# Ledger of designs, part 40: peptides against a protein of PDB entry 3B8E

Target 1, 230 residues: chain A of PDB entry 3B8E
Amino acid sequence: PFLIFIIANIPLPLGTVTILCIDLGTDMVPAISLAYEQAESDIMKRQPRNPKTDKLVNEQLISMAYGQIGMIQALGGFFTYFVILAENGFLPIHLLGLRVNWDDRWINDVEDSYGQQWTYEQRKIVEFTCHTPFFVTIVVVQWADLVICKTRRNSVFQQGMKNKILIFGLFEETALAAFLSYCPGMGVALRMYPLKPTWWFCAFPYSLLIFVYDEVRKLIIRRRPGGWVE

## One batch from the design tools (peptide; made by RFdiffusion4, then SolubleMPNN)

Design b1_p11_7_s3 (from b1_p11_7, 10 letters changed)
Fold by OpenDDE base, seed 3:
Structure b1_p11_7_s3 (fold): chain B 230 residues (1-230), chain A 11 residues (1-11)
Amino acid sequence: as target 1 above (230 residues)
Amino acid sequence: EAEERAKKLLE
């Protein structure tokens, strides 16, 4: 999100405070919960890792985490962002390079794609209106990400949902997301304005996509061990 | 007031 903000010079899609809420709030408990996950059923059938040759974090893991799953999360958030801005008269192509004028407090006549003028206050309301749905989109996608991270090779259906701490983490991140989205004063404190409840469902296709993608990946790994997909 | 305006913009 931040890289696209810099490269494209678009209005800020996800606030710095909102990013901190993801990193410290909604991602911490789920991440800790993975330490309590039960071993995969086939773990004792695998050879021990060679600590001299086999890294804990390899290129495949980095590619999966940042290059695939992280990109799908970002795409989900940006989809929500572009939809909200388009509904408010700002088409995606019009947002390119707009940041400088968007963030200028002295410019009160920034035009949208339809020639409507927007004051600084109005623009900031729309921007902060985007932050909350983007955040919620990330949380909904994180549900799938957390579930797929339970195992390396086994299907989630084989592993099951026995980790009570992980289940608690899913509820905690969801409750925190709801609190930050709807608690009075969050617009002032965190620049997170309330969202229409329907925006929670906007991320579901992306969450499902991640889940299906990972299950297919794991299925391929089980059928073709030692492949490049592992 | 800003929060209520933001809600309306999402409708």
Scores: peptide ipSAE 0.016, ipTM 0.528, DockQ to the pose 0.027
Fold by OpenDDE base, seed 5:
Structure b1_p11_7_s3 (fold): chain B 230 residues (1-230), chain A 11 residues (1-11)
Amino acid sequence: as target 1 above (230 residues)
Amino acid sequence: EAEERAKKLLE
């Protein structure tokens, strides 16, 4: 999000406070819960890792985490961001390069895609209105991310949802996201303005996409061991 | 006030 903000010079899609809420709030318990996951049923059929040659964090893991899954997360967040701004008169193409004028408090006549003028205050309200839905989109996508991280090779349907700490983590992160989004005063304290409940559903297609993608990947690995997908 | 304005923009 921040890289696209710099490169495209668009209004800030995700605030620093919301990033901190993800990294320190919603992600901690889910990440810890993975330490309590049961071993996969085929673990004893795999070759042991060579500690001298095999890295714990390899290129395949980085590619999967940042290049594939992380990209789908970012796309989900940006989709929500662009939809909200478009509903408020700012089409995606009009946002390119707009940051300079958007962030200038002395410019109170920034035009949208339809020629409507926006004051600095109005622009900041709509910007901060995007931050909360972007945050919620990340949390909804993280549900799928956490579930797919339960296994490397077996389907989630083979592994099951037996990890009670992981289930607790999913509820905790969701409850925290709802609290941060809807608790009175969060708009003042964290610049997290409340969102319509319908915006929670905007991320569901991306969450489903991640889940299906990973299940297909794992299916290919099981059918063709040693392939490039592993 | 900011929260109320944000709600109006989302409607």
Scores: peptide ipSAE 0.015, ipTM 0.537, DockQ to the pose 0.026
Fold by OpenDDE base, seed 1:
Structure b1_p11_7_s3 (fold): chain B 230 residues (1-230), chain A 11 residues (1-11)
Amino acid sequence: as target 1 above (230 residues)
Amino acid sequence: EAEERAKKLLE
């Protein structure tokens, strides 16, 4: 998100505080919960990893986690961001290069895509209105991420949802997201303005996409062991 | 009300 903010010179899509809330708040418990996941049914049929030659974190895993899944997460967040800004009169094309004027306190006549002028205050309200839905979008996408991380090869339907700590993690991150989004004073304290409940659903297609993508990936791995998709 | 609150935050 921050790289696109710099490269495209768009208004800040996700605040630093929201990033910290993701990294420290919503990701920790789910990540820890994976340590309690039941082993895959076929795990004992696999050859042991050679600790001297086989990296625990390989290029394929990095590519999958940061390259593919991370990009889908970012796309989900940006989709929500662009929808909110578009609903407020700022079409995606108009946002390109707008950051300089957007962040200038002395410019109170920034025009939207329809010629409406926006004061600095109004712009910052809209910006901060994007931060919370972006955050929530990440959390909703993280549901899928956490679920797909349960297994490397087996379908989630084969593995099941028996990890109670993982389920707790999903509820915890959701509850935290709701708290940060709707608790009075969060707008002042964290610049996280409350979002309409409908914004939670904006992430669902991306969450589903990640889930389906990973299930298809795992299906390919099961059918074609040793492929580039591992 | 949200606009007024946000105005107060930016002042």
Scores: peptide ipSAE 0.013, ipTM 0.514, DockQ to the pose 0.022
Fold by OpenDDE base, seed 2:
Structure b1_p11_7_s3 (fold): chain B 230 residues (1-230), chain A 11 residues (1-11)
Amino acid sequence: as target 1 above (230 residues)
Amino acid sequence: EAEERAKKLLE
């Protein structure tokens, strides 16, 4: 998100504080919960890893985590961001290069895509209105990400949801997201304005997409062991 | 006021 903010010079889609809330808040318990996941049923049928040749973090894992899942996650957030701004008169194409004027306190006549002029205060309200839905979108997508990380090869349906700590983590991150989104004073403290409950559903297609994508990937791995997808 | 405006923008 921040790279796109810099390269495209768009209004800030996700605040730094909100990023910290993701990294240090919502992701901590879920990530730790994976350490308590049960081994896959076929793990003892696999050859042991060669510690000299096989890295724990390999190119395939990096590609999956950052090149695929991370990109889908970012797309979900940006989708929410662009929808909110478009509903407020700022179409995606119009946002390109707008940051300089957007962030200038002395410019009170920034035009939207329909020629309406926006004051600095109005623009900042819209910007901060994007932060909370973007954050919530990330959390909703993280549900799927956490669930798919339970296994490397087996389907989640084969593995099941037996890890109580993981289940607790899902509830914890959701509760924390709700707290940060709706607690009084969060708009001032974290620049997170409250959102309509309907915005929680905006991310669901992306969460589902990640889940389906990974299940299909795992299915391919099971059918073609030793393929490039592993 | 900003929070109320933000809520309205999300309606």
Scores: peptide ipSAE 0.017, ipTM 0.555, DockQ to the pose 0.026; fails the geometry check

Design b1_p11_7_s4 (from b1_p11_7, 10 letters changed)
Fold by OpenDDE base, seed 5:
Structure b1_p11_7_s4 (fold): chain B 230 residues (1-230), chain A 11 residues (1-11)
Amino acid sequence: as target 1 above (230 residues)
Amino acid sequence: DAERRALELLE
């Protein structure tokens, strides 16, 4: 999000405070919960890792985490961001290069895609209104991310949802996201303005996409061991 | 006031 903010010079899609809430708030318990996951049923049929040649964090893992799954997360967040701004009169093409004028408090006549003028205060309200839905979108997508991380090869349906700590983590991150989004004073304290409950559903297609994508990937790995997909 | 305005913009 921050890279696109710099490169495209768009209004800030995700604030630093919201990023901290993700990294330190919603992601901690879920990440710890993975340490309690049961071993896959086929673990003893796999070759042992060679500690001298095989890295714990390999190129395939980085590609999956950042290049594939992370990209889908970012797309989900940006989709929500662009929809909100478009509903407020700012079409995606109009946002390119707009940051300079958007962030200038002395410019109170920034035009939207329809020629309506926006004051600095109005622009900041809509910007901060985007931060919370972007944050919530990330949390909803993280549900799928956490679930797919339970296994490397087995389907989630084969592994099951037996890890009670992981289930607790899913509820905890969701409850925290709801608290940060709707608790009175969060707009002042964290610049996280409340959102309509319907915006939670905006991320569901992306969460489903991640889940389906990973299940298909794992299916291919099981059918064709040693392929490029592994 | 800011929160209320934000909600109004989302409607």
Scores: peptide ipSAE 0.020, ipTM 0.618, DockQ to the pose 0.026
Fold by OpenDDE base, seed 3:
Structure b1_p11_7_s4 (fold): chain B 230 residues (1-230), chain A 11 residues (1-11)
Amino acid sequence: as target 1 above (230 residues)
Amino acid sequence: DAERRALELLE
């Protein structure tokens, strides 16, 4: 999100404080919960890792985590961002290069795609209105990400949902997201304005996409061990 | 007006 903000010079899609809420709030407990996950049923059938040749974090894992799943998360967030801005008169093409004028307090006549003028305050309200649903989108996508991270090769349906700490993590991150989205004063404290409940569903297709993608990947790995997909 | 004041406090 921040890289696209810099490269495209668009209005800030996700605030720095909101990013901290993701990193410290909604992602921490779920990440810790993975340490308590049960071993995969086939773990004892695998040869021990060679510590000299086999890295714990390899190029495939980095590609999966950052290059694939992380990109789908970002796409989900940006989709929500662009929809909200488009509903408020700012089409995606019009946002390119707009950041400088958008963030200038002295410019009170920034035009949208339809020629409507927006004051600085109005623009910031719209910007902060984007932060909350972007955040919620990330949380909803994180549900799928956390679930798929339970196993490397086995399907989630084979592994099951027995990790109570992981289940707690899912509820915790959801409750925190709801709290940050709807608690009075969050607009002042975190630049997160309340969102319509319908925005929670905007991320569901992306969450489903991640889940299906990973299950297909794992299926391929099980059928073709030692392939490039692993 | 409340939103405006909130924005001013955030800057």
Scores: peptide ipSAE 0.014, ipTM 0.500, DockQ to the pose 0.022; fails the geometry check
Fold by OpenDDE base, seed 2:
Parts: C-alpha cells; sequence; structure tokens
Structure b1_p11_7_s4 (fold): chain B 230 residues (1-230), chain A 11 residues (1-11)
C-alpha cells in the first residue's frame, strides 16, 4: 500500500499507525498460533528434508506468501479504498498525482472528478475514513490467510479446525479490530474513524478468493506431487 | 463531529 502511495502519488490509503496495529496487534496471536498446529496426516510418509539443499523458506513459499496472497490482500484493501473515494466523488484515475495538492493545507479548492471543490479538512476526513475500512479489510482477509497457512498440502477440511489457539487468535484479532474501529478517541489517537458495520463485508469476496485459490492449489499438489506449485 | 461525518461518508 505504501509503495503505491509513493509511486502513484495518491492520497494515503493506510496510515503508518494502522500498519503497526496490523503487524504488532492483529497478527501476533494468529501467527504464534500456527506453531501449535497439528502436523499434516501424511507428514510421516514424506522423505525427510535435506538441510543442505532444502530450505524451510524456499522460493515457492516466498512466492505464495508475498507474490500471490500478499497481492490479493493488497487488492482487497485498495478495492475498499477506491470504493470509498469514488462514493465521495474521487474516481481512481483522478487520484493519480493528487497527493501533493491533497496534503497541502493552503489549497482548499481541490476538485473531485465531478468538479466539486473540497477543503483541506473535508479531504482529511475522507482520507481518515478510508483507514479504518482498509484495516478491517486486511483483518478479514487475514482470516483466510491464517486458515490456509494451517497446511501445506492437505485441505483445511481434511486438517480440520482443531487448533484452539488458532481459533482464539481469530476471535482476538477480530475483537481487536472492532476495538480499534469503534472505541471512542481512536479517530484522534490512531486516525481511525469509525465505520459502518456493512463495510466489514466488503472484504469477504477477497477472503473467499484466497481460500478457494489455496484449496485449489493444495488439490493440485495432492494430485501432482513434486510440481512447481508445491 | 469528524467521526460523525466520517460515518456519514461511508453510507
Amino acid sequence: as target 1 above (230 residues)
Amino acid sequence: DAERRALELLE
């Protein structure tokens, strides 16, 4: 998100503080919970890893985590961001290069895509209105990400949801997200204005997409062991 | 007031 902010010179889609809340808040318990996940049922049927040639973190894992899942996650956030701004008169194309004028306190006549002029205060309200839904979108997508990370090869339906710590992590991150979104004073403290409950559903298609994508990937791995998808 | 307006913008 920050790279797109810099390259495209768009209004800030996700605040730095909000990013910290993701990394240090919502992701901590869920990530740790994976350490308590049960081994896949077929793990003992696999050959032992060669520590000289096989890395725990290989190119395929990096590609999956950052190249695929991370991109879908970012797309979910940006979708929410662009929807909010478009509903407020700022179409995606109009946002390109707008940051300089957007962030200038002395410019109070920034035009939207329909010629409506926006004061600095109005623009900042819209910007901060995007932060919370973007954050919530990330959390909702993280539900799927966490669940798919339970296994490398087996379906989640085969593995089941037996890890109580993981289940707790899902509730914890959701509760924290709700707290950060709706607690009084968060708008001032974290630049996170409250959101309508309906915006929680905006990310669900992307969460589902990640889940389906990974289940299909795992299905391919099961049918074609040793393929490039593994 | 800012929070209220933000909520209204999300409608």
Scores: peptide ipSAE 0.018, ipTM 0.616, DockQ to the pose 0.027
Fold by OpenDDE base, seed 4:
Structure b1_p11_7_s4 (fold): chain B 230 residues (1-230), chain A 11 residues (1-11)
Amino acid sequence: as target 1 above (230 residues)
Amino acid sequence: DAERRALELLE
């Protein structure tokens, strides 16, 4: 998100403080919970990893995490961002290069895609209005990310949701997201303005997409062991 | 007031 902010010179889609809340607040407990996941049923049928040749974190894992899932996650966030801005009169094409004027407090006549002029205060309100839904979108997508990370080969339906700590993590990150989104004063403290509950559903298609994508990937791995998809 | 306006913009 921040790279696109720099490259495209768009209004800031996700605040730095919000990013820290994701990395340290919402992601930490879920990530730790994976350490308590039950081993896959077929784990004992696999040869042990060669510690000399096989890296725990390999290029495939990085490609999957950052290149695929991370990109889908970012797309979900940006979708929410663009929808909110479009509903407020700023079409995606109009946002390109707008950052400089957007962030200038002395420019109070920034025009939207329909010729409506926006004061600095109004622009910051809509920007901070985007931060919370973007954040929530990330959290909702992270539900799918966490669930798919439970296993490498087995379907989630085969593995089940028996890890109580993982389940707790899902509730914790959701509760934290709700707290940060709706607690009074968060708009001032974190620049996270409250959102309508309907915006929580904006990420669901992307969460579902990630889930389906990973289940299909795992299905292919199960059917064709040693394939390029593994 | 800003939070209220933000909610109104989301309507």
Scores: peptide ipSAE 0.019, ipTM 0.611, DockQ to the pose 0.027

Design b1_p11_8_s1 (from b1_p11_8, 10 letters changed)
Fold by OpenDDE base, seed 3:
Structure b1_p11_8_s1 (fold): chain B 230 residues (1-230), chain A 11 residues (1-11)
Amino acid sequence: as target 1 above (230 residues)
Amino acid sequence: DEALERALKLL
């Protein structure tokens, strides 16, 4: 989110407080829950990791986590962001380079894509209106990410959903996301304005895409052991 | 707060 905010000079898509709520709130319990996941059924058929040659985090894992899944998460969030801004008169092309004028409190006549002028306060309301749906989009995408992280090679359907702590984590992150989105005072405290319930569904296609993508990847790995996809 | 916000947005 922030890299695109800098490079494209667009209005802030995700607030720092919302990022902290993701990193410290919604992601911690799910991440801890993975420590309680059962070993894959084929783990005893794998050679022991050589601590001297085999890294815990290899280039393939980094590429999958940051390069593939992280990019799909970012795309989901930005899709939600661009839809909200477009519904408020700011088309994606018009957002390029707009940040400088958007963040200037002395400019009260920033034009949207339709020539409507927006005051600083109105612009900040729209910006903060984007933060909560972006946050919720990330949480919904994280459901798929957490589920796919249960296994490296086996399908989730082969592994099953037996980890009660992981299931609890999914409910906890969802409940926390709902609390942060709808609790009175969160707009003032966290700059997270309440969102329409329909915005929760905007991320579902991306969550499904991540799940399908990873299941296909795992299927390829199972059918072609030692391939470049592993 | 804005500087922390900017720094955390980099993450």
Scores: peptide ipSAE 0.016, ipTM 0.496, DockQ to the pose 0.026; fails the geometry check
Fold by OpenDDE base, seed 1:
Structure b1_p11_8_s1 (fold): chain B 230 residues (1-230), chain A 11 residues (1-11)
Amino acid sequence: as target 1 above (230 residues)
Amino acid sequence: DEALERALKLL
């Protein structure tokens, strides 16, 4: 998010407080829950890795986590961001280069895509209104990310949802996201303004995309072992 | 607020 904020000079799509809430709040319990995941049914049929040559985290895993899944997550967040700003009169093209004027408290006549002037306060309200749905979008896509992380090769449908701690983690992160989004005073404390419940659904296509993408990946791995997708 | 925003921008 921040890289695009710098490169495109757009208004801040995700506040750092919200990032900290993701990294320290929503993601910790889910990540820990994976330690309690049941072993894949075929794990004993696989050759052991060589601890001296085979990295636990390899380039393929980094590419999958950061390059593929992370990009889909970022796209989901940015989609939500652009939709909210567009609904408030700021089309995506108009946001390019707008940051300098957007963040200037002395400029109170920043025009939207329709010629409406926005005060600094109004702009900050809409910016902070974007932060919460972006955060929630990340949480919703993390549901899929957590579920796909249950297995490396087997389908989630083969593995099932037997890990009660993982299920608890999904509820915990969702409850925390709801708390941070709707608790009175969060707008002042965290600059997280309440979001319309409809914004939760904006992430669902991306969550589904992550899930389908990984299931297809795993299917390819099962059918063609040793491929570049592994 | 600005220092927080600057620190927040680095993340």
Scores: peptide ipSAE 0.014, ipTM 0.447, DockQ to the pose 0.022
Fold by OpenDDE base, seed 4:
Structure b1_p11_8_s1 (fold): chain B 230 residues (1-230), chain A 11 residues (1-11)
Amino acid sequence: as target 1 above (230 residues)
Amino acid sequence: DEALERALKLL
């Protein structure tokens, strides 16, 4: 998100405070919960990891986490961001290069895609209005990420949802997201303005996409062990 | 409160 903000010079899609709320707030308990996941049913049929050659965090894991899943998460967040800005008169093409004028307090006549002029205050309201739905979009996508991380090879349907700490983590991150989104004073304290409940559903296609993608990947791994998809 | 109402209307 922040890299695209710099490269494309678009209005800030996700605030630094909201990023910290993701990294330290919503993701912490879910990530810890994975340590309590049950071993996959076939774990004892696999060769033990060679501690001298096999890293716990390998290039494949980094590629999956950052190169694939993380990119789908970012796309989900940016989709929500672009939809909100488009609904407020700023089409995606018009946002390119707009940051300089957007962030200038002395420019009070920034035009949208329809020729409507926006004051600095109005622009900042719209920007902060994007932060909360972007944050919530990430949380909703993280539901899928957490669930797919339960297993390396087995389907989630084969593994089941037996990890009570993981289930608690899903409720905790959702409750925290709702708290940060709707608690009075969060707009002032965190610049997180409340969102309509409908925005929670904006991320669902991406969450489903991640889930389906990983289940298909795992299915391919099960059918063709040692393939390039592993 | 007014900023909040405006934000809710823009959503």
Scores: peptide ipSAE 0.007, ipTM 0.432, DockQ to the pose 0.027
Fold by OpenDDE base, seed 2:
Structure b1_p11_8_s1 (fold): chain B 230 residues (1-230), chain A 11 residues (1-11)
Amino acid sequence: as target 1 above (230 residues)
Amino acid sequence: DEALERALKLL
C-alpha cells in the first residue's frame, strides 16, 4: 500500500495506525495459532530437511507469501479504496499525482473528477473514511490467508478445521475489526471512521480468490510432486 | 507526528 502511495502520489489509502492494528492487533493471534496446527498426514513420508542446504523460508515461500497472496490482499484493499473515492467524485485516474495538493492545508479548491471543489477538511474526511474499509478488507482476506496457511500440500478439506486456537483467532480478529470500526471514539483515536456494513462484502470475492487459488495450487502439487509450484 | 507517521509508513 505505502509503495503505491509514494510512486503514484495518491491520497493515503491506509493510515499508519491502521497498519499497526493489522500487524499487532488482528494478525497476532491468528499467526500464533498456526504453531498449534496439526501436521499434514504425509509429513512423515517426506525426507527430513537438510539444515545446511534447505532454507526454512525459501524463494518459493517468499514468492507465495509476498508476491502472490500479498498482491491479492493489496488489490482487495485498493479496490475498496478506489470504489469509495469514486463514489465521492474522485476517479482512480484523477488520484494520480493528487497527493501534493490533497495534503496541502492551504489549498481548499482541489477539484474532483466532476469539477467539484473540496476543502482540506472535506478531503481528510474522505481519506479517513477509506482507512476503515481498507482495514476491514485486509481482515476479510486474512481469513482466507490464515486458512490456506494450515497446510502446504494437503487441501484444507483433507486437513479439516480441528485447530481450535485458529478458529478462535478468526473470531478474535473479526471481533477486533468490528470493535475498531464501530466503537465510539475510534474516529478520533485511530482516524477510523465508521463503516457501512455493506463494505464488509467488498472483500469477499478476493478472499474467495485467495482460497481457490491456493487449493488449485495444492491440487497441482499433489498431482505433480517436485514441480516448481511446491 | 509527521516524522512518526513517515517512520511507521516505512514499516
Scores: peptide ipSAE 0.013, ipTM 0.434, DockQ to the pose 0.024

